# Peptides against a protein of PDB entry 5VVV, part 41

Target 1, 276 residues: chain A of PDB entry 5VVV
Amino acid sequence: FLCGVVEGFYGRPWVMEQRKELFRRLQKWELNTYLYAPKDDYKHRMFWREMYSVEEAEQLMTLISAAREYEIEFIYAISPGLDITFSNPKEVSTLKRKLDQVSQFGCRSFALLFDDIDHNMCAADKEVFSSFAHAQVSITNEIYQYLGEPETFLFCPTEYCGTFCYPNVSQSPYLRTVGEKLLPGIEVLWTGPKVVSKEIPVESIEEVSKIIKRAPVIWDNIHANDYDQKRLFLGPYKGRSTELIPRLKGVLTNPNCEFEANYVAIHTLATWYKSN
Target 2, 276 residues: chain A of PDB entry 5VVV as posed
Amino acid sequence: FLCGVVEGFYGRPWVMEQRKELFRRLQKWELNTYLYAPKDDYKHRMFWREMYSVEEAEQLMTLISAAREYEIEFIYAISPGLDITFSNPKEVSTLKRKLDQVSQFGCRSFALLFDNIDHNMCAADKEVFSSFAHAQVSITNEIYQYLGEPETFLFCPTEYCGTFCYPNVSQSPYLRTVGEKLLPGIEVLWTGPKVVSKEIPVESIEEVSKIIKRAPVIWDNIHANDYDQKRLFLGPYKGRSTELIPRLKGVLTNPNCEFEANYVAIHTLATWYKSN

## One batch from the design tools (peptide; made by RFdiffusion4, then SolubleMPNN)

Design b1_p11_8_s4 (from b1_p11_8, 6 letters changed)
Fold by OpenDDE base, seed 3:
Structure b1_p11_8_s4 (fold): chain B 276 residues (1-276), chain A 11 residues (1-11)
Amino acid sequence: as target 1 above (276 residues)
Amino acid sequence: SIKEEMEKAAA
C-alpha cells in the first residue's frame, strides 16, 4: 500500500530542503511514499524533453539518496502530454533517454502523467492510434517494459476523476481502453468523483476499479490549494472511510503549496491509514 | 491555472 505525499500542485515547487524535511516527517509518521510531480518544474512538464544539467543532477541524486535514507519510496513523475507526438519514435526515444538519466540518479520508481492536457490527438497520432487512450497506453507500456518493469510504475489518466469521464465512469471508452490494454503491473492514479473530492464513497472506488481492472492509487486533492490562492484547508483528512484501504493500492495526498501548512493534512492521513 | 479552470468546470 503506497501512503504519503504527491508534490503535484501548480505554483512554486518545494525546495530540496523542504522535500528532505518531508521525508523525515513521512518516516516519523510511518508513511512510505513521495511522488515527485511539481507541475511548474520546467523539466517535469513544459520542457520534459530537456535532460537535467550537472547541477540539477547533483540535486536530484542528493534528494533520491535522502528519500532512501528515510526509507521513503521516491517516485519520479514526468508529464509529456502537453506536446508529445505519441506516434513519433524520436519522441519515445527522447522520453526513454530522460528516464534513463533519472534511473542513473538511483531512481527505481516512475510515473507517466496525462492529466490536465487536451483530449485531442494530433493528425499524425490519429493515423496510428484508434483513440487517445490507445496512444497513451502504447507509450506507457513501452516505457514500463523498457525500464525493466519496475516494482512501482504509475499512470495518471486524462479522465482522472468521475466528472472528467465521458459519458460516465462505468461507460467511459477511454477508461475501458486503459483497463483492457494497460499492463497489469502499472498502477492507475485517481482523484475520486471530482478533482477535489469532498468525499470518496466506497461504491465510487468499486465502480472505477471495475473498469480499470485494478485497485487505484488515490491522488487526493482534499488539501490542495493551488486552484484558489485564498484557500487554506487546515482540516483533518476526512470523507474517506477506512473501508477504502483494502480497496486501494494507495493514497497520496496533494497538499497545500505552503509547505508548513501541511502538518495536519499529512499527520491525519497517517492516523487514518494506521486505524485499519 | 489549468487546475482552477478544470476544478471550476468539474465543481
Scores: peptide ipSAE 0.036, ipTM 0.762, DockQ to the pose 0.416
Fold by OpenDDE base, seed 5:
Structure b1_p11_8_s4 (fold): chain B 276 residues (1-276), chain A 11 residues (1-11)
Amino acid sequence: as target 1 above (276 residues)
Amino acid sequence: SIKEEMEKAAA
């Protein structure tokens, strides 16, 4: 069971010292996972093709080493979906080289994120792939196999919540393709019925699990505030029955952008997790 | 609430 934090918000990323403090807190609270997915990290999303500099490499190696010291699984995410051509072997090769660099930093767990992108394929991809889901699954499976089938590999679908599913969760051709064709060792990220789910009913997890043919990892936006800079979500982790725990592969909270605001959010997630 | 109505527009 993956339980911890995703740094997955828009806005100013956390500094390396905040991330190290996070790992110390995660260990202290018996949480085990950190997903590196800061949307405004240039080499994560907008400039995903760009290799890390020597200085950036040293910082990432230090961060990955700190996660290991605190027994926290460090998952490196990349979001190539803004401008990748899935059918282009050079793009696939570029993605492979980027993940090879991160693997050399001592990273062993990875994620491919296709959230917050246009649902339209380019003309070249339409000639090769039957749908957008087929293109995404093809590259994800190829990368997963290329990395030697790492123990933890995550996929974030473009339809990552109930409101984004067309026509709905149980009938989505996109999620059906993901469920049928995504390799079984790849985990699927999900935010619940909405992007920011007030409640995540057990029935909603049973519905999505059936179509994706696996238990999801919750990307939980309950404490996310990147959409409203005037609000801090200081309340406890709530609206999630402990009956979800045996039906999930994990829960990663995407909390407030302000690192100092997240004590209650993360501590109460840990209490919730240990209560089952 | 803004939280309950939040749908990320696909850009």
Scores: peptide ipSAE 0.044, ipTM 0.762, DockQ to the pose 0.120
Fold by OpenDDE base, seed 4:
Structure b1_p11_8_s4 (fold): chain B 276 residues (1-276), chain A 11 residues (1-11)
Amino acid sequence: as target 1 above (276 residues)
Amino acid sequence: SIKEEMEKAAA
């Protein structure tokens, strides 16, 4: 069971010292996972093709080593979906080289994120792939196999919540393709019925699990505040039955952008996780 | 949508 934090918000990423403090807190609270997915990290999303500099490499190596010291699984995410041509072997090779570099930093767990992108394929991809889901699954499977089938590999679908599913969760052709074609060792991220789910009913997890043919990892936006810079979500982790735990592969909370605001959010997630 | 608000917070 993956339980911890995703740094998955828009806005200023956490500094390396905050991330190390996070790992210390996660260990203390018997949480086990950090997903590196800061949207405004240029080399994560907008400039995903660009290799890390020597200085950036040293920082990431130090961060990954710190995660290991605190027994926290460090998952490196990349979001190539803004401008990748899925059918172009040069794009696939560029993604491979980027993940090879991160593997050299001592990273062993990875994620491919296709959240917050347009559903439109370019003309070249339409000639090769039957749908956007087929394109995403093809590259995800190829990268997963290329990396030697790492123990933890995550996929974030473009339809990552109930409100983004067309026509709905159980009838989505996109999620059906993901469930049928995504390799079984790849985990699927999900935010619940909404992007920010006030509640995640058990029945909603059973519905998505059936179509994706696996238990999801919850990307939990309950404490996310990047969409409203005037709000801080200081309340407890709530609206999730502990009956979800045996039906999930994990829960990763995407909390407030303000690092120091997250004490209650993360602590109460840990209490929730231990209550089962 | 919350998504559109999040995308706008990145711009």
Scores: peptide ipSAE 0.041, ipTM 0.766, DockQ to the pose 0.204
Fold by OpenDDE base, seed 2:
Formats: C-alpha cells, sequence, structure tokens
Structure b1_p11_8_s4 (fold): chain B 276 residues (1-276), chain A 11 residues (1-11)
C-alpha cells in the first residue's frame, strides 16, 4: 500500500530541504511514499525532454538518497503529454534517455502523468493509434518494459477523476482502453469523483476499479490549494472511509503549496491509514 | 471546473 505525499501542485515547488523534512515526517508517521510531480518543475513537464544538468543531477541524487535514508519510496514522475508525439520513435527514445538519467540517480520507481492535457492527438499519432488512450498506453507499456518492469510504476490518466470521464466512469472508452491494454504491473492514479473530492465513496472506487481492472492509487487533492492562493486547507484528512484501504493500492495526498501548512493534512492521513 | 482554473493558472 503506497501512502504519503505527491508534490503535484502548480506554483513554486518545495525546496530540497523541505522535501528532506517531509521524508523525516513521513517516516515518523509510518508513511512510505513520495511522488515527485511538481507541475512547475521545468524538466518535469514543460521541458520534459531536457536532461538534468550536473548541478540538478547532484540535487536529485541527494534527494533520492535522503528518501532512501528515511525508507521513503521516491517515485519520479514525468509529464510529457503537453507536446509529445507518441508515434515518433525519437520522442520515445528521448523519454527513455531522461528516465535512464533519473535511474542513474538511484531512482527505482517512476510515473508517467497524462493529467491536465488536451485530448487531441496530432495527425501523425492519429495515423498510428486508434485513440489517445491507445497512444498513452503504448508508450507507458514500452517505458515500463524498457525500465525492466520496476516494482512501482504509476500511470496518471487524462480522465483522472469522475468529472473528466466521458460519458462517465463506467462507460468511458478511454478508461476501458487503459484497463484492457495497460500492463497489469502498472498502477493507475485516480483523484475520485472530482478534481477536489470532498468525499470519495467506496462505490466510486469500486466503479473505477472495475473499468481499469485494478485497485487505483488515490491522488488526493483534498488539501490542494494551488487553484486558490488565498486559501489554506488546514483541516484533517476526511471524507474517505477506512473501507477504502482494502480497495486501494495507495493514497498520495497533494497538499497545500505552503509546505508548513501540511502538518495536519499529512498527520491525519497517517492516522487514517493506521486506523484500519 | 477546478481543472479549468488550474489549466488557466498554468497557461
Amino acid sequence: as target 1 above (276 residues)
Amino acid sequence: SIKEEMEKAAA
């Protein structure tokens, strides 16, 4: 069971010292996972093709080593979906080289994120792939196999919550393709009924699990505040029954951008997780 | 949607 934090917000990423402090807190609270997915990290999303510099590599190696020291699984995410051509073998090779570099930093767990992108494929991809889901699954499976089938590999769908599913969760052709074609060793991220879900009902997890043919990992935006810089979500982790735990592969909270605001959010997630 | 607000904040 993956339980911890995704740094998955827009805005200023956490500094390396905050991330190390996070790992210490996660260990102390018996949480086990950190997903590195900061949207405004240039080489994560907008410039995903760019290799890390020597200095950036040293920082990431230090961060990954710190995660290991605290027994926290460091999952490196990349979000190539803004401008990748899925059918272009050069793009696939570029993605492979980027993840090889991160593997050299000592990373063993990875994520491919296709959240917050347009549903339209380019003309070249339309000639090769039957749908956007087929394109995403193809590259995700290829990367997963290329990396030697790592123990933890996550996929974030473009339809990552109930409100983005067309026509709905249970009938989504996109999620059906993901469920049918994504290799079974790849975990699927899910955010619940909405981008910010006040509640995640058990039935909603059963519904998505059926179509994706696996228990999801929750990307939980309950404490996310990147959409409203005037708000801090200081309340407890709530609106999730403990009956979700046996139906999930994990829960990763995407919390407030302000690192110090997240004590209650993360601590109460840990209490929730240990209550089952 | 909150996504449309997030997508607008990223644009």
Scores: peptide ipSAE 0.043, ipTM 0.765, DockQ to the pose 0.166

## One batch from the design tools (peptide; made by RFdiffusion4, then SolubleMPNN)

Design b1_p12_1_s1 (from b1_p12_1, 7 letters changed)
Fold by OpenDDE base, seed 1:
Structure b1_p12_1_s1 (fold): chain B 276 residues (1-276), chain A 12 residues (1-12)
Amino acid sequence: as target 1 above (276 residues)
Amino acid sequence: IKEKVREIARAD
């Protein structure tokens, strides 16, 4: 069971010292996972093709080493979906080289994220792939196999919550393709019925699990505030029955942008997890 | 969460 934090918000990324402090807290609270997915880290999303500089490499190596020191699984995410051409072998090769570099930093767990992108393929991709889901699954499977089938590999679908599914969760052709074609060793991220789900009912997890043919990892936006920087979400982790735990592969909370605001959010997640 | 802004805009 993956339990911890995803740094998955828009806005100023956390600094390296904050991330190291997070690892200390995660270990202390018996949580085990950190997903590196800061949307405004340039080489994560907007400039995903760009290799890390020597200085950036040293920082990431140090961060990954710190995660290992605190027995936290460091998952490196990349979000190529803004402008990748899935059918272009050069794009696939560029993605491989980028993840090879991160592997050299000591990273062993990875994620491909296709959240917050347009649902349209370019003309070249339409000639090769029958749907957007087929394109995403193809590259994800290829990368997963290329990396030697790492123990933890995550996929974030474009339809990552109930409200984004067309026509609905159980009948989505996109999610059906993901469930049928995504290799079984790859985990699927999900935010619940909504982007920010006040509640995640057990029945809603059973519904999505059936179509994706696996238990999801919850990307939980309950404490996310990047959509309203005038608000801080300081309340406890709530609206999730502990009956979800045996039906999930994990829970990663995407909390407030302000690192200092997240004590209650993360601590109460840990209490929830240990209450099973 | 860029899509949350879209979700709010669709609900209004």
Scores: peptide ipSAE 0.152, ipTM 0.798, DockQ to the pose 0.356
Fold by OpenDDE base, seed 2:
Structure b1_p12_1_s1 (fold): chain B 276 residues (1-276), chain A 12 residues (1-12)
Amino acid sequence: as target 1 above (276 residues)
Amino acid sequence: IKEKVREIARAD
């Protein structure tokens, strides 16, 4: 069971010292996972093709080593979906080289994120792939296999919550394709009924699990505040029955952008997780 | 707030 934090918000990423402090807290609270997915980290998303500099590499190596020190699984995410051409072997090779570099930093767990992108493929991809889901699954499977089928590999669908599913969760052709064609060893991230789900009912997890043919990892935006910089979400992790735990592969909370605001959010997630 | 964040907020 993956339980911890995804740094998945827009805005100023956490500094390395904050991330190290996070790992210490995660260990102390018996959480086990950190997903590196800061939207405004340039080489994560907008410039995903760009290799890390020597200085950036040193920082990431240090960060990954710190995660290992605290027995936190460091999952490196990349979000190529803004401008990748899925059918272009050069693009696939570029993605492979980027993840090879991160593997050299000591990273062993990875995520491909296709959240917050347009549903349209370019003309070249339309000639090769039957749908956007087919394109995403193809590259995800290829990368997963290329990396030697790492123990933890995550996929974030473009339809990552109920409100983004067309026509709905259970009937989504996109999610059906993901469920049918994504290799079974790849985990699927899910956010619940909404982008910010006040509640995640058991029935909603059963519904999505059926179509994706696996238990999801929750990307939980309950404490996310990147959409409203005037608000801090300081309340407890709630609206999730502990009955979800045996029906999930994990829960990763995407909390407030302000690192200092997240004590209650993360601590109460830990309490929730340990209460099963 | 980036455009994508605003789009997400409008989708709920």
Scores: peptide ipSAE 0.114, ipTM 0.814, DockQ to the pose 0.383
Fold by OpenDDE base, seed 4:
Structure b1_p12_1_s1 (fold): chain B 276 residues (1-276), chain A 12 residues (1-12)
Amino acid sequence: as target 1 above (276 residues)
Amino acid sequence: IKEKVREIARAD
């Protein structure tokens, strides 16, 4: 069971010292996972093709080493979906080289994120793939296999919540393709019925699990504030029955952008997790 | 990007 934090918000990323402090807190609270997915990290999303500099490499190596020191699984995410051509072997090779670099930093867990992108394929991809889901699954499977089938590999679908599913969760051709064709060792991220789910009913998890043919990892936006940074979400982790735990592969909270605001959010997630 | 996030959050 993956339980911890995803740094998955838009806005100023956390500094390395904050991330190290996070790892210390996660260990103390018996959480086990950090997903590195800061949307405003240029080399994560906008410039995903660009290799890390020597200085950036040193920082990431240090960060990954710190995660290991605190027994926190460090998952490196990349979001190539803004401008990748899935059918272009050069793009696939570029993605492989980027993840090879991160592997050299000591990273062993990875994620491919296709959230917050347009649902349309380019003309070249339409000639090769039957659907957007087929294109995403193809590259995800290839990368997963290329990396030697790492123990933890995550996929974030474009339809990552109930409201984004067309026509709905149980009938989504996109999610059906993901469920049928995504390799079984790859985990699927999900935010619940909504992007920011006030509640995540057990029945909603059973519904999505059926179509994706696996228990999801919750990317939980309950405390996310990147959509309204004038608000801080300081309340407890709630609206999730502990009956979800045996039906999930994990829960990663995507909390407030302000690192200092997240004590209650993360601590109460830990309490929730240990209450099962 | 922040605008897109706001749009996504408003659609819910």
Scores: peptide ipSAE 0.107, ipTM 0.815, DockQ to the pose 0.611
Fold by OpenDDE base, seed 3:
Structure b1_p12_1_s1 (fold): chain B 276 residues (1-276), chain A 12 residues (1-12)
Amino acid sequence: as target 1 above (276 residues)
Amino acid sequence: IKEKVREIARAD
């Protein structure tokens, strides 16, 4: 069971010292996972093709080593979906080289994120792939296999919540393709019925699990505030029954952008997890 | 980017 934090917000990324402090807190609270997915990290999303510099490499190696020191699984995410051409072998090779570099930093767990992108494929991809889901699954499976089938590999769908599913969760052709074609060793991220789910009913998890043919990892936006910089969410982790735990592969909270605001969010997630 | 997140959060 993956339990911890995703740094998945838009806004100023956390600094390396904040991330190390996070790992210390996660260990202390018996949490086990950190997903590196800062949307405004240029080489994560906008410039995903660009290799890390020597200085950036040293920072990432140090961060990954720190995660290991605190027994935290470090998952490196990349979000190529803004401008990748799925059918272009050069794009696939570029993605492979980028993840090879990160592997050399000592990273062993990875994620491909296709959240917050348009559902349209370019003309070249439409000639090769039957749907957007087929294109995403194809590259995800290829990368997963290329990396030697790492123990933890995550996929974030474009339809990552109930409100984004067309026509709905149980009938989504996109999610059906993901469930049927995504290799079984790849985990699927999900935010619940909504992007920011006030509640995640057990029945809603049973519904999505059926179509994706696996238990999801919850990307939990309950404490996310990147959509409203005037708000801080300081309340406890709530609206999730502990009956979800046996039905999930994990829960990763995407908390407030302000690192110092997240004590209650993360601590109460840990309490929730240990109450099972 | 932040605008897109705001739009997404408003659609909920």
Scores: peptide ipSAE 0.103, ipTM 0.807, DockQ to the pose 0.626

Design b1_p12_1_s2 (from b1_p12_1, 10 letters changed)
Fold by OpenDDE base, seed 5:
Structure b1_p12_1_s2 (fold): chain B 276 residues (1-276), chain A 12 residues (1-12)
Amino acid sequence: as target 1 above (276 residues)
Amino acid sequence: IKEKMREIALKE
């Protein structure tokens, strides 16, 4: 069970010292996972093709080493979906090289994120792939296999919540394709019925699990505030029955952008997790 | 989440 934090928000990424402090807290609270997915980290998303500099490499190596020190699984995410051409072998090779670099930093767990992108494929991809889901699954499977089938590999679908599913969760051709064609060792991220799910009913998890043919990892936006930086979500982790735990592969909270605001959010997630 | 998704998330 993956339980911890995804740094998955838009806005100023956390500094390395905050991330190290996070790892210390995660360990102390018996959480085990950090997903590196800061949307405004340039080389994560906007410039996903760009290799890390020597200085950035040193920082990431240090961060990954710190995660290991605190027994936190460091999952490196990349979000190529803004401008990747899935059918272009050069793009695939570029993605491979980027993840190879991160692997050299000591990273062993990875994620491909296709959240917050347009559902349209370019003309070249339309000639090759039957659907957007087929394109995403193809590259995800290829990367997963290329990396030697790492123990933890995550996929974030473009339809990552109930409200994004067309026509709905159970009938989504996109999610059906993901379920059928995504390699079984790849985990699927899900935010619940909504992007920011006030509640995640058990039935909603059963529904998505059926179509994706696996238990999802919850990307939990309950405390996310990147959509309204005038608000801080300081309340406890709630609206999730502990009955979800055996039905999930994990829960990663995507909390407030303000690192200091997240004590209650993360601590109460830990309490929730340990209560099962 | 992007502003467009904010509107979705806040209307949800």
Scores: peptide ipSAE 0.170, ipTM 0.842, DockQ to the pose 0.620; fails the geometry check
Fold by OpenDDE base, seed 4:
Structure b1_p12_1_s2 (fold): chain B 276 residues (1-276), chain A 12 residues (1-12)
Amino acid sequence: as target 1 above (276 residues)
Amino acid sequence: IKEKMREIALKE
């Protein structure tokens, strides 16, 4: 069971010292996972093709080493979906080289994120792939296999919540393709019925699990505030039955952008997790 | 979430 934090918000990423402090807190609270997915990290998303500099590499190596020191699984995410051409072998090779570099930093767990992108493929991809889901699954499977089938590999679908599913969760051709064709060792991220789910009913998890043919990892936006920087979500982790725990592969909270605001959010997640 | 989805998230 993956339980911890995803740094998955838009806005200023956390500094390395904040991330190290996070690892200390995660360990102390018996959480086990950090997903590195800061949307405004240029080399994560907008410039995903660009290799890390020597200085950036040193920082990431230090960060990954710190995660290991605190027994936190460090998952490196990349979001190539803004401008990748899935059918272009050069793009696939570029993605491979980027993840090879991160592997050299000591990273062993990875994620491919296709959240917050347009559903349309370019003309070249339409000639090769039957659907956007087929394109995403193809590259995800190839990368997963190329990396030697790491123990933890995550996929974030473009339809990552109930409201984004067409026509709905149970009938989504996109999610059906993901469920049928994504290799079984790859985990699927999900935010619940909504982007920011006030509640995540058990029945909603059973519904999505059926179509994706696996228990999801919840990317939980309950404390996310990147959409409203005037608000801080200081309340407890709630609206999730502990009966979800045996029906999930994990829960990663995407909390407030302000690192200092997240004590209650993360601590109460830990309490929730340990209560079952 | 993207700023353009702010209205969605606030109404949810």
Scores: peptide ipSAE 0.155, ipTM 0.840, DockQ to the pose 0.758
Fold by OpenDDE base, seed 3:
Structure b1_p12_1_s2 (fold): chain B 276 residues (1-276), chain A 12 residues (1-12)
Amino acid sequence: as target 1 above (276 residues)
Amino acid sequence: IKEKMREIALKE
């Protein structure tokens, strides 16, 4: 069971010292996972093709080593979906080289994120792939296999919550394709019925699990505040029955952008997880 | 959550 934090917000990424402090807190609270997915980290998303510099490499190696020191699984995410051409072998090779570099830093767990992108393929991709889901699954499977089938590999769908599913969760052709074609060793991220789910009912998890043919990992936006800079979410982790735990592969909270605001968010997640 | 998601999140 993956339980911890995703740094998945828009805005200023956490600094390396904050991330190391996070790992210490995660260990102390008996949480086990950190997903590196900062949307405004240039080489994560907007410039995903760009290799890390020597200085950036040293920082990432140090960060990954720190995660290992605290027995936290470090998952490196990349979000190529803004401008990748799925049918272009050069794009696939570029993605492979980028993930190879990160693997050389000692990273063993990875994620491909296709959240917050348009549902349209370019003309070249439409000639090759039957749907956007087919394109995403194709590259995800290829990368997963290329990396030697890492123990932890995550996929974030473009339809990552109930409200984004067309026509709905159980009838989504996109999610059906993901469920049928995504290799079984790849985990699927999900935010619940909504982007920011006030509640995640058990029945909603059973519904999505059926179509994706696996238990999801919750990307939990309950404490996310990147959509409103005037808000801080300081309340406890709530609206999730502990009955979800046996029905999930994990829960990763995407908390407030302000690192110091997240004590309650992360601590109460840990309490929730240990209460099962 | 993109700024465009503010409207989504606030309507939720």
Scores: peptide ipSAE 0.163, ipTM 0.836, DockQ to the pose 0.654
Fold by OpenDDE base, seed 1:
Structure b1_p12_1_s2 (fold): chain B 276 residues (1-276), chain A 12 residues (1-12)
Amino acid sequence: as target 1 above (276 residues)
Amino acid sequence: IKEKMREIALKE
């Protein structure tokens, strides 16, 4: 069971010292996972093709080493979906080289994120792939196999919540393709019925699990505030029955942008997890 | 992550 934090918000990324402090807290609270997915980290999303500099490499190596020191699984995410051409072998090779570099930093767990992108493929991809889901699954499977089938590999679908599913969760052709074609060793991220789900009913997890043919990892936006910089979410982790735990592969909370605001969010997630 | 953030992110 993956339980911890995803740094998955828009806005100023956390500094390396905050991330190290997070690892100390995660270990202390018996949480085990950190997903590196800061949207405004340039080489994560907008400039995903760019290799890390020597200085950035040193920082990431230090961060990954710190995660290992605190027995936290460091998952490196990349979000190529803004402008990747899935059918272009050069794009696939560029993505491979980027993840090879991160592997050299000591990273062993990875994620490909296709959240917050348009559903339209370019003309070249439409000639090669039957659908957007087929394109995403193809590259994800290829990368997963290329990396030697890492123990932890995550996929974030473009339809990552109930409200984004067309026509709905159980009938989504996109999620059906993901469920049928995504290799079984790859985990699927999900935010619940909504992007920010006040509640995640057990029945809603059973519904999505059926179509994706696996238990999801919850990307939980209950404490996310990147959409409203005037608000801080300081309340407890709630609206999730502990009956979800045996029906999930994990829970990663995407909390407030302000690192200092997240004590209650993360601590109460840990209490929830240990109450099973 | 929100729909509003998606609209911003797609314009950048």
Scores: peptide ipSAE 0.154, ipTM 0.771, DockQ to the pose 0.148

